# Designs tried in a protein design run: peptides against a protein of PDB entry 6J54. Part 39

Target 1, 223 residues: chain A of PDB entry 6J54
Amino acid sequence: NENLFASFIAPTMMGLPIVTLIIMFPSLLFPTPKRLINNRTISIQQWLIQLTSKQMMAIHNQKGQTWSLMLMSLIMFIGSTNILGLLPHSFTPTTQLSMNLGMAIPLWSATVFTGFRYKTKTSLAHFLPQGTPALLIPMLVIIETISLFIQPVALAVRLTANITAGHLLIHLIGGATLALLNINTMTAFITFTILILLTILEFAVALIQAYVFTLLVSLYLHD
Target 2, 42 residues: chain B of PDB entry 6J54
Amino acid sequence: QFQFTGIKKYFNSYTLTGRMNCVLATYGGIALLVLYFKLRSK

## One batch from the design tools (peptide)

Design b1_p19_2_s3 (made by RFdiffusion4, then SolubleMPNN; from b1_p19_2, 15 letters changed)
Fold by OpenDDE base, seed 1:
Structure b1_p19_2_s3 (fold): chain B 223 residues (1-223), chain C 42 residues (1-42), chain A 19 residues (1-19)
Amino acid sequence: as target 1 above (223 residues)
Amino acid sequence: as target 2 above (42 residues)
Amino acid sequence: ALEETLNQLLLKILELLNN
């Protein structure tokens, strides 16, 4: 059954990990504009970035806008890596939990630290919802504290699980279609249709998960 | 703004300051309990 | 603030679903 997870093994060449190159590759897809009016491809990219930036940062005031660059870079990185991973036999770094934890934990810690530094009173007050009966305060504060520490785990696992599950399903259905090509052409056609629909869904999931990941980080910053 | 009197002014679940104080009191209580059990083992 | 933002988001989603 290890063959099912072969696409998730970190690729190496002569013992040297090429994962670093794969992680850095998406940065090449977003060149810096040099002209006032760029070509169509760059213009579309910039337009999309501006659109997403306006949507995400609409909930933040001037101080929250400081994180706009980091959040936009994060969503572009995760989104691009997720989309590139939808290619058959392609390795997606975001399927690795270690990578997602490596991104989620520092960002979460930064947001929590920023909250405590600039909005200490508000941040501490978030451990107790408004209108809580006095007898439930100690228990609820503990639960909210635990909830806070679960946030980075949930953030990483959500992204990893969604992308990994989709990727596995595409490979499984794709393998099934290839196996059924010479056995039953009708069933192979049905499975192929499902594969197409699934790939379209995974494109949407790839973008949504990137957006949700970045949005949640932004919301944690906003408290 | 709700008007609270007495101890409820400092420890309430409606005001920002009151909520903060409740959280700090809870953490302080837990810390004292942990300290008590640690000293009890000796 | 987080809860309020979440509630506003939920309301927006519900509004989209009702359209």
Scores: peptide ipSAE 0.153, ipTM 0.740, DockQ to the pose 0.029
Fold by OpenDDE base, seed 2:
Structure b1_p19_2_s3 (fold): chain B 223 residues (1-223), chain C 42 residues (1-42), chain A 19 residues (1-19)
Amino acid sequence: as target 1 above (223 residues)
Amino acid sequence: as target 2 above (42 residues)
Amino acid sequence: ALEETLNQLLLKILELLNN
């Protein structure tokens, strides 16, 4: 078990946490454009950002679109860190529950607080679904209140669990392939194929989880 | 859409205002219950 | 609305996986 989770240990060099540098590294991959017509890579990045921005902001009104910059930065950060984390023998900061909680809790709090500030009636009414029987109202309000507090936890755990599980599976199957190379070459080849398919799947999962995380934060803001 | 009279006008699960009042009443009831037990134990 | 959005997202994911 210790060998399996060794890749999830925060790397340090000379006692200094390299995690800070790892977190900042994805920012270097997205340079700021200074020209009207940019390089191909920058143009593609901007195009992707515009597409995702249009999709996410389509749910919100003009007032909610003020959060567009924050949400886009969030999805770019989570997405880039997740993708970079899929590199062999790389450390993914988003596999740490503490980091995801550090992102989820403030964002969730901000969305809930914003909802209460600008849409107090709607936010309070959201604790009681429409058309509930009279006798179930007190219980249901309590359940909805608990559900609200579970949202940040679910948001963080979902992202962490999906990315962590993916990395764990890659390590397990990778280790199994190496072990089977000396036992049965044919089985090792099959396992290796599964590993390749899994890595491709994890690339998709990495992007999807980043999108879902940002989308849910956005939806909580919409109210 | 809905015509409510009496207490149902203020406490209903169909109108936005009614739902809000129900939520506030529930929280108020819980707060009073907690206060009751706190004062009783003291 | 949230559940509907999640369902639509799941459908899009499934569509991507099937392609």
Scores: peptide ipSAE 0.155, ipTM 0.739, DockQ to the pose 0.030
Fold by OpenDDE base, seed 4:
Structure b1_p19_2_s3 (fold): chain B 223 residues (1-223), chain C 42 residues (1-42), chain A 19 residues (1-19)
Amino acid sequence: as target 1 above (223 residues)
Amino acid sequence: as target 2 above (42 residues)
Amino acid sequence: ALEETLNQLLLKILELLNN
């Protein structure tokens, strides 16, 4: 139905796209520290960034750790946009497949090319799983090559689908709750409770999907 | 450690070098097939 | 290594879901 996807239409004002402003808005929530002991909010943010950085980059060597800034910025961006998208009547840029592809393809290509540059032998060997029967080698290499090129698409679609599905469900249950307010208040209360629980779940999903997206990029880099 | 002799020494699915060679051989074979079809069409 | 790490992560998630 057209009404179901109305919330996913790119917002424009006076014919000008405001999507760019929406995308840039989360960056304002993460100011740069200027003091040794910053405000509580900044301190918590830095603490979270440090924890996630240590967790993600622990598997990488020194050269791989150079990607820490990029990966942390990515997870902060996706995470913040996903969380902000759960606000009422908000637009999440990450629900747009074009945006996620715009992030996934360059990052994927960078990781793949980096792998070929510094670990050529390992990267080439990755197209053939260890222990493959000799007769299946040509077919499996082709499949693995195709699988490699599907990775950026799968990465983008996974994030888009999960966030979009969650948003759709919230809107559907929310709409049902509003419709039932005048029909049956008791049922409306039940649906509202479900909506609250679903919203909490979607907060978790939003963070998890941001983490998974960043983690997969990191794993592709690690090979 | 795996001990391979003959062609299996260079083309195997267990060693890193062997896997690399198998991949290169596969790509080379595909390239030759594509070349063959291009030459056939002309 | 990638597949193994992913599989281990999935297994841990499944264990958490089953508990």
Scores: peptide ipSAE 0.100, ipTM 0.736, DockQ to the pose 0.027
Fold by OpenDDE base, seed 3:
Structure b1_p19_2_s3 (fold): chain B 223 residues (1-223), chain C 42 residues (1-42), chain A 19 residues (1-19)
Amino acid sequence: as target 1 above (223 residues)
Amino acid sequence: as target 2 above (42 residues)
Amino acid sequence: ALEETLNQLLLKILELLNN
């Protein structure tokens, strides 16, 4: 019972929080290039960053492209932490809702305030879709306002739920596999196969959720 | 382009300015309602 | 605007899956 969620407990050593070190660790995996032609791993990383940057910034003008550095750092951070979280007996910081809210709320507020600053008329107009009947205007404006405030919550919960659910499934099926080893070896083998397939799926989910999180932040900026 | 006359020129759901004004009017109305209830309870 | 972008993304994903 409590052991099922033990992997989600924040790790500490001698009462000192090591979560900060865990969060900072992925940064070591992405060194800055020093040569015109770098190592294969660095070259692949740069290539991926360039591709994702071009895709995400394609919807923005030059002013919006100023957010490129922040958005790329965000996707790299979330992606790397999610992938590292899939390692055996590892702690995934992105499973913590507090962390995701800590990222989502400031980024969302920044995008909203940026929109109101540079595109006040357009931002205000987004609370009322075009072609709305006159009688539905007050209600629709209220709904759109509520929808705006749900955005940061949805952004954080989506990431947290997807990563957490994946980890729970891996642990549960893994535990079931171990329990079935002495009961029915054939069934244990089947569950183990499912576990492997699920792990592969979770790798994909980890990357997709990182991309979706960053993309939605970018879209909110674009308004 | 839509051509509106009268009050519809300023309050419509088709033009950008009209939509903005509708939103502002809605927020203003809500603010007035809240103010009314606050003053009523006082 | 968001829905349009999501639709475009979905189309790109489908294109990648189809290839």
Scores: peptide ipSAE 0.097, ipTM 0.717, DockQ to the pose 0.033

Design b1_p19_2_s4 (made by RFdiffusion4, then SolubleMPNN; from b1_p19_2, 11 letters changed)
Fold by OpenDDE base, seed 5:
Structure b1_p19_2_s4 (fold): chain B 223 residues (1-223), chain C 42 residues (1-42), chain A 19 residues (1-19)
Amino acid sequence: as target 1 above (223 residues)
Amino acid sequence: as target 2 above (42 residues)
Amino acid sequence: ALDETLAILFLKVLELLNN
């Protein structure tokens, strides 16, 4: 049913893609502070960013902390887009696998290359877990190598699948609620309640997936 | 903490250097196998 | 190491959900 997946098609206006505007819109929600004591909203935002930054960068050395800006921007971007996507008739760019792959692959590659550049011995050693029996070394190295290449795919698919599935469920339950309004009002109310609960869950999922995505990138950087 | 002698000194799964060498040896072995099959097919 | 970290994270989340 094309109608079910219409929300996942890139929106266009007069033949021009408005996806660019949608992607840029979340940036307007996070203005840069200009004063020592800013507005309450900005202060809360900065506080949250500081907390998340401190939490995520605690495992990194000084060199790894240089990625803090990028990682924080990433989590803010994914989180904001995911949350905004839960608005009615909104389009979430992160539901597109291409978008997530476009983020995952470069970031993953950067982390892997950074690891090989500055921690070559440790990075190479990670292909073989410590204490592995000698006979299992070749196969395990192969498996770990394959696992490495699956990381960007898993990173992208996890985000895409979670957000897309949530949106799909909201749409389906919402449609069912509307269909049941004229059939059984009580059942429609129940389905609507489920829809509300599901929406709340998806808000949490949206933030969690943003955090997990960023955290995994950070962990890959830490090796 | 681990004291290894001989080949185990360079190829072990307990030390960082040993693990690295094992990985490199594995990749080298795979490369040689691929090369062997490629040369055999010709 | 990463898998272990993720496992620990999931366990912590489950603990938080259970409590």
Scores: peptide ipSAE 0.061, ipTM 0.749, DockQ to the pose 0.028
Fold by OpenDDE base, seed 4:
Structure b1_p19_2_s4 (fold): chain B 223 residues (1-223), chain C 42 residues (1-42), chain A 19 residues (1-19)
Amino acid sequence: as target 1 above (223 residues)
Amino acid sequence: as target 2 above (42 residues)
Amino acid sequence: ALDETLAILFLKVLELLNN
């Protein structure tokens, strides 16, 4: 069904990709504070960033806390894009697997390389779970190695699938509601209620997926 | 606390060093196997 | 350690859902 997936096509204007502008748009929503006491909106944003930063970086040492800026920017970006994507007739860049891979692979590689650089012994030991029977060691090491390389793909696919599935579901229920308006108004009202509840859920999912993506990157850094 | 003797001191699944050595040994073994098959094909 | 952490997180979420 081409019509079903039409909303996921990268938008262009006269052959020029406007997706770049869409990706950059969330940055306009987070201005840099200039005063000690800023606007209420900025204050709330800074408060949220501080809370999330403290929560996520609590598990890291000082070297890991250097990643705080990157991780906070990541969660703000993904969260903002996901929330904005729930607006009517909007395009969500995070529904594109290429976008998420573009974020996941570099971040994952950076965490892995950082781990090998500063925690070489621990990182190498991570390929073998503690207490493994001796006979299973070679096989398990191979599995863990494969698992490591699956991580960036899993990050990208998880985010892409969850956001895309939510959008599809909203689209389907919304379409059904519109179709039922002229058939049975009572049933249409029920489906519309479901749509509202679903949209609320998708707002939560949007934030959760942003958090999970960032958290997993952070955890990979921590090992 | 673990008490290992002999080869288990260096290759075990409980200590950090032992786990590291096991991983390295596994990779080394795989590399040797690949090398063996590569040389065998020639 | 990562898998265990994720498992604990999921269990906590499930606990919240059951409440």
Scores: peptide ipSAE 0.032, ipTM 0.748, DockQ to the pose 0.027
Fold by OpenDDE base, seed 2:
Structure b1_p19_2_s4 (fold): chain B 223 residues (1-223), chain C 42 residues (1-42), chain A 19 residues (1-19)
Amino acid sequence: as target 1 above (223 residues)
Amino acid sequence: as target 2 above (42 residues)
Amino acid sequence: ALDETLAILFLKVLELLNN
């Protein structure tokens, strides 16, 4: 079973962590436009960024709009890394819980502190749902407080678990397909078909998880 | 809107101010309980 | 209201998928 997790080990070259280069690689795929009318690829990328930006930031006021650059960069980073991670023999940094916690905890804390800074009364009131019976108030406030601290953990674990589970399934079904090629060709073909469908699904999951991660950070900012 | 009198005016689960006060009172109560048990152990 | 927002989002996605 240890061989199943070999693809999740951070790669090193001569003791130097090449994972840093892998994390920076997606930045090369998104060049900054310098002309009013750019190439088709750049134009499509900018259009997608503008489209997603309008959808995500429509919930926020002008103060929340200041987070647009950070949130858009986050979704582009996570989305690109997740998609690149589905390439054969590739390493996905977002499969590492440490990586996702490194993103989730600061962003979550920033949203919580921003909420307390500009909307103190609303943020404090959020610990108690409206219409709660008086006898349940102390218990529910405690539960909501615990729920708040679970948010960064849930944010990180959701991303890591979904991406990691997808990679594991691809490896397991891929290995099973190879093993069945010499045993039962018909069963191997069925397994291979499932592998293809699963790979297509994982492309969708990769983008969805990037969107959900960024959206939840944005929603925590809005309360 | 809701009309509250007495303690319910300041500690209710329907108004924004009432909810905030309930949260602060809950945290204050927990802090006092923790403080009580710490002082009792000494 | 985060849970309610997510529920609304899921319903909108389901509506989109149904079309």
Scores: peptide ipSAE 0.031, ipTM 0.744, DockQ to the pose 0.030
Fold by OpenDDE base, seed 3:
Structure b1_p19_2_s4 (fold): chain B 223 residues (1-223), chain C 42 residues (1-42), chain A 19 residues (1-19)
Amino acid sequence: as target 1 above (223 residues)
Amino acid sequence: as target 2 above (42 residues)
Amino acid sequence: ALDETLAILFLKVLELLNN
């Protein structure tokens, strides 16, 4: 059991936390463009940022589009950390619930407060779905209020659970493959094939969860 | 475009203003209930 | 409601997966 979760322990060197360096490392992978036509790597990065920016900000007005920089930085950070976490002997900060709550709660609070600031009537009206029978109004308002406060928790837990579960599955199936190498070579080969397919899936999940996290923050902003 | 008269004009689940007022009324009611229980205990 | 928006998003994702 301790060996299973050993990869999720925060790394330290000489008692000093390396987690800060790990969190800052993805920033080095995305240099700022300096030329009109950059190299292929930067061009692909810019293209992806522009593509995702157009998709996420299409639902927002001009005032909402001011959040584009923050949302794009968020998806780049989460996406890069999730992908880097799939490297061997790597630590993924997004597997820590504290990390994801630290991102989810402020962003959610900001979206809720901005909604009340600029769209007070609409934001308050969202606590009551349209066409609700009069007798169900008080109970439904309570439920919607509870639903609102669950949003940051669900946002953080979703990201944490998906990334953590992926890492655990890779570790478990990898361990099973090693254990079956001398017992049954054919079964070990099948398990290894599943491991490869799972790792490919986890690469996709890593990006999808980054996108979903950012998208939900954007949706909360749109109300 | 709904035409409501009386109390339904201010408290309804169809208009934006009506929905807002219903939400505020619910929160006010809950606040009063909490206040009542606090005052009842002491 | 946010749930309705998520449902619409889910349907769009399914549509993208089919294409």
Scores: peptide ipSAE 0.023, ipTM 0.744, DockQ to the pose 0.031

## One batch from the design tools (peptide)

Design b1_p20_1 (made by RFdiffusion4)
Fold by OpenDDE base, seed 1:
Structure b1_p20_1 (fold): chain B 223 residues (1-223), chain C 42 residues (1-42), chain A 20 residues (1-20)
Amino acid sequence: as target 1 above (223 residues)
Amino acid sequence: as target 2 above (42 residues)
Amino acid sequence: FSFHVFLLVLQVVSFVFFLF
């Protein structure tokens, strides 16, 4: 059991945590542009950031677009850490629930607080969906209140579970392919094909989970 | 646009102000119930 | 520069919660 979860243990060197360096490493992959016409890699990165920024901020007014820089930094951070985590023998900080809760709870609380501060009437009315029968109003308000407090937990668990499950499946199927190579090469080839398809899926999941995490934070800000 | 009169004007599930008042009324009712049981237990 | 500052702040906050 420990061998299966060995990739999720926080790495230490000489008793010092290297997690700080791993978390800060993705920032080096996104350098600031200095020229009007930059290299191909920087130009593609800036193009992707602009496309995602326009898509994510389309639902917000000018006051809500103040969060654009933070939301774009969030998606770039989670996306880059998830992609780097798919490298062999790499540690993904986003597999740790504590880190994802550390991102989800402050961002959720900030969006809820800004909603109550600037749109108090709309935020209070959000606890009751429109068109609710009169008899179900007290029960539905309680359920919606509980749902609000579950949002940061669901946000963190969704990211953690998807990334962790993907890594576990790659390790399990990868280990199975190596074991089957010594037993039957035909079955090993089938499992290897599944492994390739799964790795491609995990690249997509890594980016989608970063997008969904940021989108839900943006949606809570809009509500 | 729905036109409500009387108590339904202030407590409805269609208007923004009506929904807000319903939420505040439910929280107020829960707070009063908690206060009642707290005072009764003493 | 502001983008990297926000990334750094987010990374530091995430790291603090990761330690617990």
Scores: peptide ipSAE 0.037, ipTM 0.725, DockQ to the pose 0.078
Fold by OpenDDE base, seed 5:
Structure b1_p20_1 (fold): chain B 223 residues (1-223), chain C 42 residues (1-42), chain A 20 residues (1-20)
Amino acid sequence: as target 1 above (223 residues)
Amino acid sequence: as target 2 above (42 residues)
Amino acid sequence: FSFHVFLLVLQVVSFVFFLF
């Protein structure tokens, strides 16, 4: 049973952490365009980045649009790492809660502090929703403050839980298919079909989680 | 849009300034309560 | 270039937190 969680252990070779190379590898997949007209692959990548940038930054004002570079880099990083993590025998750094917290806490704190710096009145007013009855004001302010501090934790745990659960489920069903191959080929085929459908779903989930993570950071910036 | 008079002008849940003042008043009240219990325990 | 720099910074920061 320990073999199920072996895929989540940080890989090392000769005591050296390979995790550094794994984290840096996605950067090689997105080269910077040097020409006005680039290859089809690069053009598609730039087109996707521009589309996502336009959609993500449409809600923000000019000051918020300054964060477009960071948000786009974030979504590209998480998305690429999640997709590459679905490759056989690959390690996904985003399955580690420590890494996700390392991204979530600084970004969350930066957005919150930026809000307090430039829009102090709006940020303080955010702790009290509009139209709240007078008797519920103190309790609701307390709840909203607690909710604010839970945001970075929820952001990190959401990403970690979704990716980890997907990987674990693929391993479990994959192991079941192999075990059933020697018992009944028909049942093994059914489980294998489920495995394929699940892997396709996990590819979608990997991209969605990257988008949701970035979107929530962007939303916190807007608030 | 909303016409408030008296204390409701400064403490309301509809205007931005009113909401801010309510939040500050809440934190101030909590701080005073904490200080009261701390001084009482001493 | 700036995009890649930000990406690398995020990767390095994430890696540092991953080690702890």
Scores: peptide ipSAE 0.042, ipTM 0.720, DockQ to the pose 0.078
Fold by OpenDDE base, seed 2:
Structure b1_p20_1 (fold): chain B 223 residues (1-223), chain C 42 residues (1-42), chain A 20 residues (1-20)
Amino acid sequence: as target 1 above (223 residues)
Amino acid sequence: as target 2 above (42 residues)
Amino acid sequence: FSFHVFLLVLQVVSFVFFLF
C-alpha cells in the first residue's frame, strides 16, 4: 500500500518542498505571444484558448465576461497540471485535496458573494425552486442551503477523486502487467492492452475534469 | 400569470418576490427557533 | 522537426519508465 501511494507524496529535495516549482512548471509551456504571427504551437494554444473562452463565456452577460481571464487561466492550469501528471514519476498537484479545496472554496465564495451583491433577489429566490408545493417549502429551502455549501466540496472532491483514482488504477494495472509478464505472457498482453486503453481514457478524463471544474465555477457565477 | 390574493401574493413559489419572501421567512423561522431554544436553555 | 522528434522520444521514454 505504501508503494501505491508513494507517487502522491509531495516531493522534497534536501528537506525542502519543491511543489512550488512543480506547480509553476505548466506556465512555462504557455509563453506569451510576442509576434503578430507566432509559432505553430503557440498559435494552436491561443486558438484553443479563444475557442474555449468563446464557448464558456457565451452564456454570461458582460459583467460575467469579466471573469473570462480568470476562468481561462483556471482551466489551462488545471488541464495542464492534470496532463503533466500523467507523465511517469511525475507529481500531480491536483491529486492533493488541499490544493483543489484551495481553488474551489475561494472561487465558489467569490461567485456566491458576487451573486448576492449584484442580484440579491434572484440569488435569494434560488434557494426555492419554482413551483414547489407549499408544504415542502421550508424543508426544500434547508436542503437547497445545504446543497449550496456542498458545492465547493463536491467541486474539489470530484477533481481530486477522479485524478487520484485514475493514477491509482494505472499504477495497479501497470504493476499487475509487470507481474504477469513473468507468469503468462498472453495474460500480460491483455492487461497491457487494458492499461493502454485506460491511459488514453485518463488523458480524456484529465481534460474533462478541468473543463467541468471551470464550467461549474462559471455556472455558479451565472446564477 | 398566476393571480394571487391575500398572503399568497407575498408568499408563493411561482413569483420571484414570493420565492424570496418564502426563503426569508424560512430563515427567519429557523433563527427564531434557535433563539427560542437558546433562551430557554439559559 | 527536431522538436517533434524530441517530444516523441521523450514520450516513448516516459512511457517506458511509466511501466516500471
Scores: peptide ipSAE 0.013, ipTM 0.640, DockQ to the pose 0.015
Fold by OpenDDE base, seed 3:
Structure b1_p20_1 (fold): chain B 223 residues (1-223), chain C 42 residues (1-42), chain A 20 residues (1-20)
Amino acid sequence: as target 1 above (223 residues)
Amino acid sequence: as target 2 above (42 residues)
Amino acid sequence: FSFHVFLLVLQVVSFVFFLF
């Protein structure tokens, strides 16, 4: 079982943690455009950023659109780290709950505090859904308060669980295929096909989780 | 828009002000209960 | 330039939390 979770151990080299270099590596893949007509890769990157920015900021007012740079940087960071983590023998920092909580809690707290700072009445009223029967008001306010505090935890755990589970499944099915190669090549081929399909799914999950994480942060800002 | 009279004007689940007051009343009640038990324990 | 600065700040903050 130690071999099963070996891929999630923080890598070190000569006693120095190389996690810093791994986290910094995605930033090198997104250079800033310097020309009017850029390379094909940069053009595609800028196009994707513009599309996601337009879609995500469409629900925000002028004050909310100030967060566009931070939200776009967040989605690019999480997305790039998740995709790079699917490479063989790679370490994904987003599989660590500590990192995801470190991103989720400050962003959540910032959105909640900005809400209370600028829209106090609306933020307080959000604890009680409109049209609630009078007898259920106290209990529902308590539940909604608890729900608010669970948001950063749910945000971090969702990302961690999805990425970790995907990596774990790839490792398990990969190990099973290797074991079955010596027993029956036909069954090993079936499991290998499942492994390929699962890998494709994990690529999609990696991008979706980055988008969902950023979208929920944006949604909390809007509320 | 809803027209409320009396105490329902200040405490309702349909208006923004009414909802806010209900939330504040709930938190105030909880705070008073906590305070009561804290003072009782002394 | 601003984009890279924000990415670096986010990465550093995330790394600090990762150490704990």
Scores: peptide ipSAE 0.036, ipTM 0.728, DockQ to the pose 0.077

